# Designs tried in a protein design run: peptides against a protein of PDB entry 3QIS. Part 204

Target 1, 334 residues: chain A of PDB entry 3QIS
Amino acid sequence: PSLELSRREFVFENVKFRQLQKEKFQISNNGQVPCHFSFIPKLNDSQYCKPWLRAEPFEGYLEPNETVDISLDVYVSKDSVTILNSGEDKIEDILVLHLDRGKDYFLTISGNYLPSCFGTSLEALCRMKRPIREVPVTKLIDLEEDSFLEKEKSLLQMVPLDEGASERPLQVPKEIWLLVDHLFKYACHQEDLFQTPGMQEELQQIIDCLDTSIPETIPGSNHSVAEALLIFLEALPEPVICYELYQRCLDSAYDPRICRQVISQLPRCHRNVFRYLMAFLRELLKFSEYNSVNANMIATLFTSLLLRPPPNLMARQTPSDRQRAIQFLLGFLL

## One batch from the design tools (peptide; made by RFdiffusion4, then SolubleMPNN)

Design b2_p21_1_s4 (from b2_p21_1, 11 letters changed)
Fold by OpenDDE base, seed 4:
Structure b2_p21_1_s4 (fold): chain B 334 residues (1-334), chain A 21 residues (1-21)
Amino acid sequence: as target 1 above (334 residues)
Amino acid sequence: SLEDYLKKMSEEMAKIVAELR
């Protein structure tokens, strides 16, 4: 069997968080026998491609002289955004198109990624006084390393050594403040807030706006701004309630005193963001007659965002664990 | 109160963000 490929080199320029890019190529069976093709893992890889890349179709049969179009789709989700923001991963891959009883064909994927405040740590964002697109990539790496060290010190109850010549971090990320302050000013009376989806075009504009500027006003509808806040919280590499405290939150869920003690042990930025969000959501609940928002809906929605199970426990979450997690958040909303 | 905290945080961050623009 043999294949002819219309293209073998693909460049994805200016890849962004949640923005789909597509490149297409054709494969043709120029042989005299039917062939089966598949994308296969490289040596030591578990998958045929990186998590932000997909081939469609990834396998198939071709009759003699048959041609099929293959789409290469690049999409940076919450699962890939953090490693791309840090430069730990890059928009580079090699795909192996295998032909059964035939040859391997190599495809080269390249491009560049544009960093986002979505998928960046709360600690790094508290140190970031400029939009992320104005920050040199080398400085983003340093900010993430310093942020990890501050998180560890805070969890260990180590007194920060002298806050020497380092610029004082923000109490909360400017991006979270911009979203929440907008919702507080303009969305408290918005019917079906957090229940109605935003517009995808408006969500992209909000993300690009927060990545490139410090706007006076967030663009888009209140629904799009509300959904952008949910996307932001979902994309955090470490949830607002750190993974190390997850089990303690579940164990304390029915004791409001212990719940408050657990929250007091969060890193400073995480604790500030948690308190700020709870204060906002409690204020929003006062307008329930206008916005149709209730404590059970909010607790259910925000539990999956703020109190995520650690990756090693994610597959083992019971209905009882979910109910305890909801009860934990309810104790801050009521 | 949590309301006082929200208001204070908003006012403090509004000043900081205005200086960053």
Scores: peptide ipSAE 0.441, ipTM 0.935, DockQ to the pose 0.911
Fold by OpenDDE base, seed 5:
Structure b2_p21_1_s4 (fold): chain B 334 residues (1-334), chain A 21 residues (1-21)
Amino acid sequence: as target 1 above (334 residues)
Amino acid sequence: SLEDYLKKMSEEMAKIVAELR
């Protein structure tokens, strides 16, 4: 069996978080026998492609002289955004198109990624006084390394930062403040806030706005701004409540005094963001007659964002663990 | 109050962000 490929080199320019790009090519059976094709893993890989790439179809049959279109889809989700922001991964891959009882065909994927404040750590964002697209990649790496060291020092309760040498970190990321301050000013009376989805085009405009500028006003509807806050919290590499405190939050869920003690042990930026979000959400709950928002809905929604199980425990989360996590957040909303 | 904390945080960050623009 043999195939003819219309293209073998693919370039994805200016790849962004949550923005789908597609490149298409054709494969043709130029042989005299039916053939089966599949994308296969390389020798050291578990998957045929990186998490941000997909082939559609990834396998199939071709009759003699049949042609099929294959789509190569590049999509950076919450699962790939952090490693692309840090430059640990890049928009580069090699796909192996295998032909059963035939040869392998290699496809080269290349391109560039544009960093996002979505999927960047709270610690790095507290140090980032400019939009992420204005920050050199080398400085992003330094900010992540410094942020890791600061998190470790904070967990160890070591001496406060020497106030003299580095620019003082923000109390909360400017991106979180922009989103929350907008919602506080303009969305407290918004009917069905956090229940009505945003518009996808408006979400992309909000993300691009936060990545490239420090706006006076966020573009889009209150629903799109509210969903952008949820996406931001979901995309955090570490949740607002650090993974190290997850089990202690569950164990303390019915003791409000212990819950407050657990939150006091968060790194400074995480603790500030948590308190700021809880203050905002409690103010939002005063307008429940207008916005249809209640404490149970908010606690249920924000629990999966703020109090995530560690990746190694995610598959083992019980309904009891989820209820304890909700109860933990309810103790800050009531 | 939590309202006073939210207001204070918003006012402090508004000043900082205005200096960054």
Scores: peptide ipSAE 0.424, ipTM 0.933, DockQ to the pose 0.899
Fold by OpenDDE base, seed 2:
Structure b2_p21_1_s4 (fold): chain B 334 residues (1-334), chain A 21 residues (1-21)
Amino acid sequence: as target 1 above (334 residues)
Amino acid sequence: SLEDYLKKMSEEMAKIVAELR
């Protein structure tokens, strides 16, 4: 069996968080026998491609002289955004198109990624006084390393050494403030806030706006701005409530005094963001007659974003754990 | 109050963000 490929080199320029890109190519059976094709893992890989890449179809049959179009889809989700922002991963891959009882065909994938404030740590964002796309990638790496060290010092209650006139971190990320302050000013009376989805085009505009500028106003509908806040919180490499405190939050869920003590142990930026979000959400609850928002809905929605199980537990959150997590958050909303 | 906290945070961050533009 043999195949002819219309193209073997693919370039994905300016890849962005949540923006789908597609490149297509044709494969043709130029042999005299039916053939089965599949994308196969390289040596030492578990998957045929990186998590941000997909082939469609990834396998199939071709009769003699049959042709099929294959789509290569690049999509950066919350699962890939952090490693791409840090430059730990890149928009580069090699695909192996295997022909059963035949030969391998290699496809080269290349491109560039544009960093996002989505998927960046709260600690790094509190130190970032410019839009992320104005920050050199080398400085982003340094900010993440410094952010990790400051988080550890904060958790250990080590007094930061008075290292010199280092620019004080923001109390909360400017990106979170821009989203929340917009919603507070313009969305308190918005019917079905956080229940109605935003527009995908508006979400992309909001993301690009926060990555490239410090706007006076966030573009798009209140629903799109609200969903952008949810996406931001979901994409955080570490949730607003640090993974280290997850179990203690569940254990304290029915004691509001212990819950407040657990929150007091958060790193400064995480604690500030948590308090700011709780203040905002409690303010939204005053407008429940207009926005249809209630404490149970908000607690259910935001619990999955703010209080995530640690990745190392691999355990599906039990219904009991979910109920405790919701109860923990309810104690700050009521 | 929580309203005072939210207002204060908004006013403080508004000044900072205005200086960053």
Scores: peptide ipSAE 0.428, ipTM 0.933, DockQ to the pose 0.859
Fold by OpenDDE base, seed 3:
Structure b2_p21_1_s4 (fold): chain B 334 residues (1-334), chain A 21 residues (1-21)
Amino acid sequence: as target 1 above (334 residues)
Amino acid sequence: SLEDYLKKMSEEMAKIVAELR
């Protein structure tokens, strides 16, 4: 069997978080026999492509002289955003289009990724005084390395050595402050806040706005700003409550004194963000008559975002663990 | 209170963000 391919090289310029890009090509059976095609893993790979790439269809049959269109879809989700922001991964791949009893065809995928404050660590964002798109990629790497070291020092209760005039980190990321301060000012009376979805176009505008500027006002509806906060918290590489404290939060869920002690052991930026969010959510609950928001709904929603099980425990989360996690947050909302 | 903390932090961050613009 043999195929003719209309294109073998694909370039995805300016790839962004949550922005779908598509490139199409045709494959034609120029042989005299039916052929089965499939995208196959390379020798050392478990998947035929990186997590941010998809081929559609990824397999099929072609009769003699049949042609099919294949879409190459690039989409950076929460699962790929962190490794692309750090430059650990790149918009580069090689796809292997295999023919049964035939030859392999290689497709080259290339492009560039534009970093986002979504999927960046709280520690790095607290050190970032400019929009992420103004920060050189080399400096982003340094900020993540420094942030990891500061997190470890904080968890170990190491007294910060009087290391020199390092610029003092922000108390919370400017991006979180912009989102929460907007919601506090404009959304406390918003009916169905955190229950009504935002608009996808408005979400993209909010992300682009936070990545490129320090706005006076966030664009979009209160629902889109609220959903952008949820997306931000979901995309964090480390949740607001660090993975190291997850089990201690569950174990303390019914003792409010121990819960407060656990939160006091968070890294400074994580502790500040947690207290800020709890203060905001408690204020929002005062307006429950207007916004239809209650403590159980908020605790249930934010528990999955703020208190995620560590990767090694994700498959083992029991309904009891989820209830303890909700109870832990309720102790800060009531 | 948490409310006093929210207000204080919002005021401190508002000043910092205004200096960063």
Scores: peptide ipSAE 0.433, ipTM 0.935, DockQ to the pose 0.885

Design b2_p21_2_s1 (from b2_p21_2, 10 letters changed)
Fold by OpenDDE base, seed 3:
Structure b2_p21_2_s1 (fold): chain B 334 residues (1-334), chain A 21 residues (1-21)
Amino acid sequence: as target 1 above (334 residues)
Amino acid sequence: SLLDEMREEMKKEIEEIRKEL
């Protein structure tokens, strides 16, 4: 069997978080026999493509002289955003289109990724005074490395050695402050806040706005701004409550004094973000008659975002663990 | 409140950043 491919090189320019891009090509069976095609993993790979790439269809049958269109879809989710922001991964791949009893055809995928404040660490964002798109990639790497080292020092209760000439970090990321300050000003009376989805176009505008500027006002509806906050928290490489404290939060869930002590042991930026969010959510709950928001709904929603289980424990999370996690947050909302 | 304190402190820090941009 043999195929003809209309194209073998694909370039995805200016790939952004949550923005779908598509490139299409045709494959044609120029043989006299039916053929089965499939995308196959390379020798050392478990998957035929990187997590941000998909072929549709990824397999099929072609009769003699049949042609099929294949879509190459590039989509950066929460699962790929962090490794692309750091430059650990890139918009580069090689796809192997295999024919049963035939040849391999290689497709080259290339392009560039535009960094986002979504999927960037809280520590790096506290050091990042400029919009992320104005920060050189080399400086982003340095900020993530420095942030990792300071997080570890904070968890180890190491006394900060001399606060040398490093710029003082922000108390919270400017992006979180902007989102929460907008919601505080404009959304406290918004019916069904955090329950009604935002508009996808408005979400993209909010992301682009936070990546490129320090706006006076966030664009979009209150629902889109609220959902952007949820997406931001979900996309964090590490949740607001660090993985190292997850079990201690569950163990303390029914003792409000121990819960406060656990939160006091968070890295400074994580602790500040947690306190800021809880203070905002308690304020929002005062307007429950207008916004239909209650403590149980908020605790349930934010528990999955703020107090997610470590990756090694995700498959083992019991209903009891989920209830303890909710109870932990309820102690800060009530 | 803690919310008002953090809002006003961060507002000052952001206003300083905006003067440097």
Scores: peptide ipSAE 0.601, ipTM 0.961, DockQ to the pose 0.792
Fold by OpenDDE base, seed 2:
Structure b2_p21_2_s1 (fold): chain B 334 residues (1-334), chain A 21 residues (1-21)
Amino acid sequence: as target 1 above (334 residues)
Amino acid sequence: SLLDEMREEMKKEIEEIRKEL
């Protein structure tokens, strides 16, 4: 069996969070026999490609002189955004197109990723006074490392915040403040807020706006701004309630006093974001007659975002654990 | 309210940042 490929090198320029890019190429059976093709893992890989890449179709049959179009889809989800923001991963891969009883054909994937405030830690964003696209990548790495070390120091209660660091962190990330302040000003009377999906084009404009500027007004509908807040919270490398406190939140769910004590143990930025979000959501609930938002809906929605089970417990989450997690948030909404 | 306090404090911080950009 033999194939001809129309292209073997692919460049994905300016890859962004949640923005799908597609490159197409043709494969042709220039042999005299039918062939089966498949993308196969490299020797040390479990998958034929990185999580942000997909081939469609990834396998198939070709008759002699038959041609098929293959799409290479690049999409950075919440699962890849953090490692791309830090530069731990890059828009580079090699695909192996295998022919059964034939040759391997190598495809080179390259490109560049544009960092996003989505998928960046709350600690790093509290130190980041500029839009992320204005911050040198080297400084992003330093900010994430310093943020991790300060989080650990805060959790260990070891060091008083050295008031002498010339650059005080923001109380909350500017990006989350902008999203919530917009919703507070313009969306309190929005019917079906957090229930109606936003527009994908508007979501991309909101993400690009927050990554490149400090806007006075966020573009898009209230639904798109609300969904952008949900996406932001979902994309956080660590949830607003740190994984270390997850079990204690469940254990305290029916004692409002213990719940407040658990929240007081969060790192400063996480604690401030939690308090800010809960204060906003309580304000939103005052307008329930207009926005159709109720405490149970909000608690159910935000529980999955703010109080994620640690990765090792995700497969073990019981209906009882989910109900305790919801009850924990309800104690801050009511 | 706590919300109003945090909104006004962060607004000042953001207005300062915008003057430096």
Scores: peptide ipSAE 0.595, ipTM 0.960, DockQ to the pose 0.775
Fold by OpenDDE base, seed 4:
Structure b2_p21_2_s1 (fold): chain B 334 residues (1-334), chain A 21 residues (1-21)
Amino acid sequence: as target 1 above (334 residues)
Amino acid sequence: SLLDEMREEMKKEIEEIRKEL
């Protein structure tokens, strides 16, 4: 069996968080026999492609002289955004199109990624006084490394030795402040806030706006701004309640005094963001007659975002653990 | 309130940043 490929090199320029890009090519069976094709993993890989890439179809049969269109889809989700923001991964891959009892055909994927404040750590964002697109990539790496060290020191209750000449970090990320301040000003009376989905085009405009500027007003509907806050919290590499404190939050869920002690042990930026969000959500709950928002709905929604199980424990989360996590947040909303 | 305090403090910090950009 043999194949002809219309193209073997693909370039994805200016890849962004949550923005789908597609490139297409054709494969043709120029042989005299039916053939089966599949994308296969390289020798050391578990998957045929990186998590931000997909082929469709990824396998199939071709009769003699048959032609099939294959789509290469690039999509950066919450699962890839952090690694791409840090430059640990890049928009580069090699796909192996295998032909049963035939040859391997190599496809080259290349391109560039544009960093986002979505999927960046709270610690790095507190040190970032400019829009992320104005920050050199080298400085983003340094900010993430410094942020990891400050998180570890804070969890270990180590006093920072060097109050060195580093600029004072923000109390909270400017991006979170902008989202929450907008919702506070304009959305407290919004019917079905956090229940109605935003518009995908407006969400992309909000993300691009926060990545490139410090806007006076966030574009889009209150529903899109509210969903952008949820997406931001979901995309955090480390959740607002750090993974190291997850089990302690569950164990303390019915003791409000212990819950407050657990929160006091968060890194400064995480603790400030948590307190700020809880203060905003308590204010939003005062307008429940207008916005139809209640404490149980908010606790259920925000628990999955703020109090995530560590990746190694995700498969073991019980319904009891979920209820304890909800109860933990309820103690800050009531 | 804590919300009002954080809103007003961060507003000043952002207004300073905007003057430097």
Scores: peptide ipSAE 0.591, ipTM 0.959, DockQ to the pose 0.775
Fold by OpenDDE base, seed 1:
Structure b2_p21_2_s1 (fold): chain B 334 residues (1-334), chain A 21 residues (1-21)
Amino acid sequence: as target 1 above (334 residues)
Amino acid sequence: SLLDEMREEMKKEIEEIRKEL
């Protein structure tokens, strides 16, 4: 069997978080026999492609002289955004299109990723005074390394020595401040806030706006700004409540005094973000008659974002653990 | 409130950053 491919080289320019890009090509059976094609893993790979790439269809049959369109879909989710922001991964791959009882066809995927404040650590963002797209990649790496060291110092309760003329970190990321300040100003009376989904186009505009500027006003509806906050919290490489404190939050869920002590042990940036969000959400709850927001809904929604189980425990989260996590957050909303 | 305090502090810091951009 043999195939003809209309294209073998694909370039995905300016790949962004949550922005789907598609490139199409055709495969044709130029043989005299039916053939089965499939994308196969390379040697030592478990998958035929990187997590941000997909082929559709990824397998199929072609009759003689049949042609099929294959879509190569590039989509950076929360699962790939952090490693692409750091440059640990890149928009580069090789796909192996295998023909049963035939030869392999190699497809080259290349491109560039544009960094996002989404999927960047709270510590790095607190040091990042400029929009992420204005920060040199070398400085992003340094900010991540410095952020890791500062997190460790904070967890160890090491008083920062008067380290020299390093710019004072922000109390919270400018991006989360902008989102919350917008919601505070404009969305406290918004009916069905956090219950109505945003528009995908507006979400992309909000992400691009936060990645490229420090806007006076965030574009889009209150629903889109609210959903952008949820997406931001979900995309964090480490949740606002650090994984190290997860179990202690569950164990303390019914003791509000212990809950406050656990939060006091968070790294400064995480603790500030947590307190800021809880202060905002308590303010939002004062307007429940207008916005239809209640403490149980907010606690349920934000618990999955703020208090994620460590990756090693994800598969073991019980309904009881979820209820404890909700109860923990309720103690800060009520 | 804590919310007002954090809003006003961060607003000042952001306005300083905007002057440098």
Scores: peptide ipSAE 0.596, ipTM 0.960, DockQ to the pose 0.825

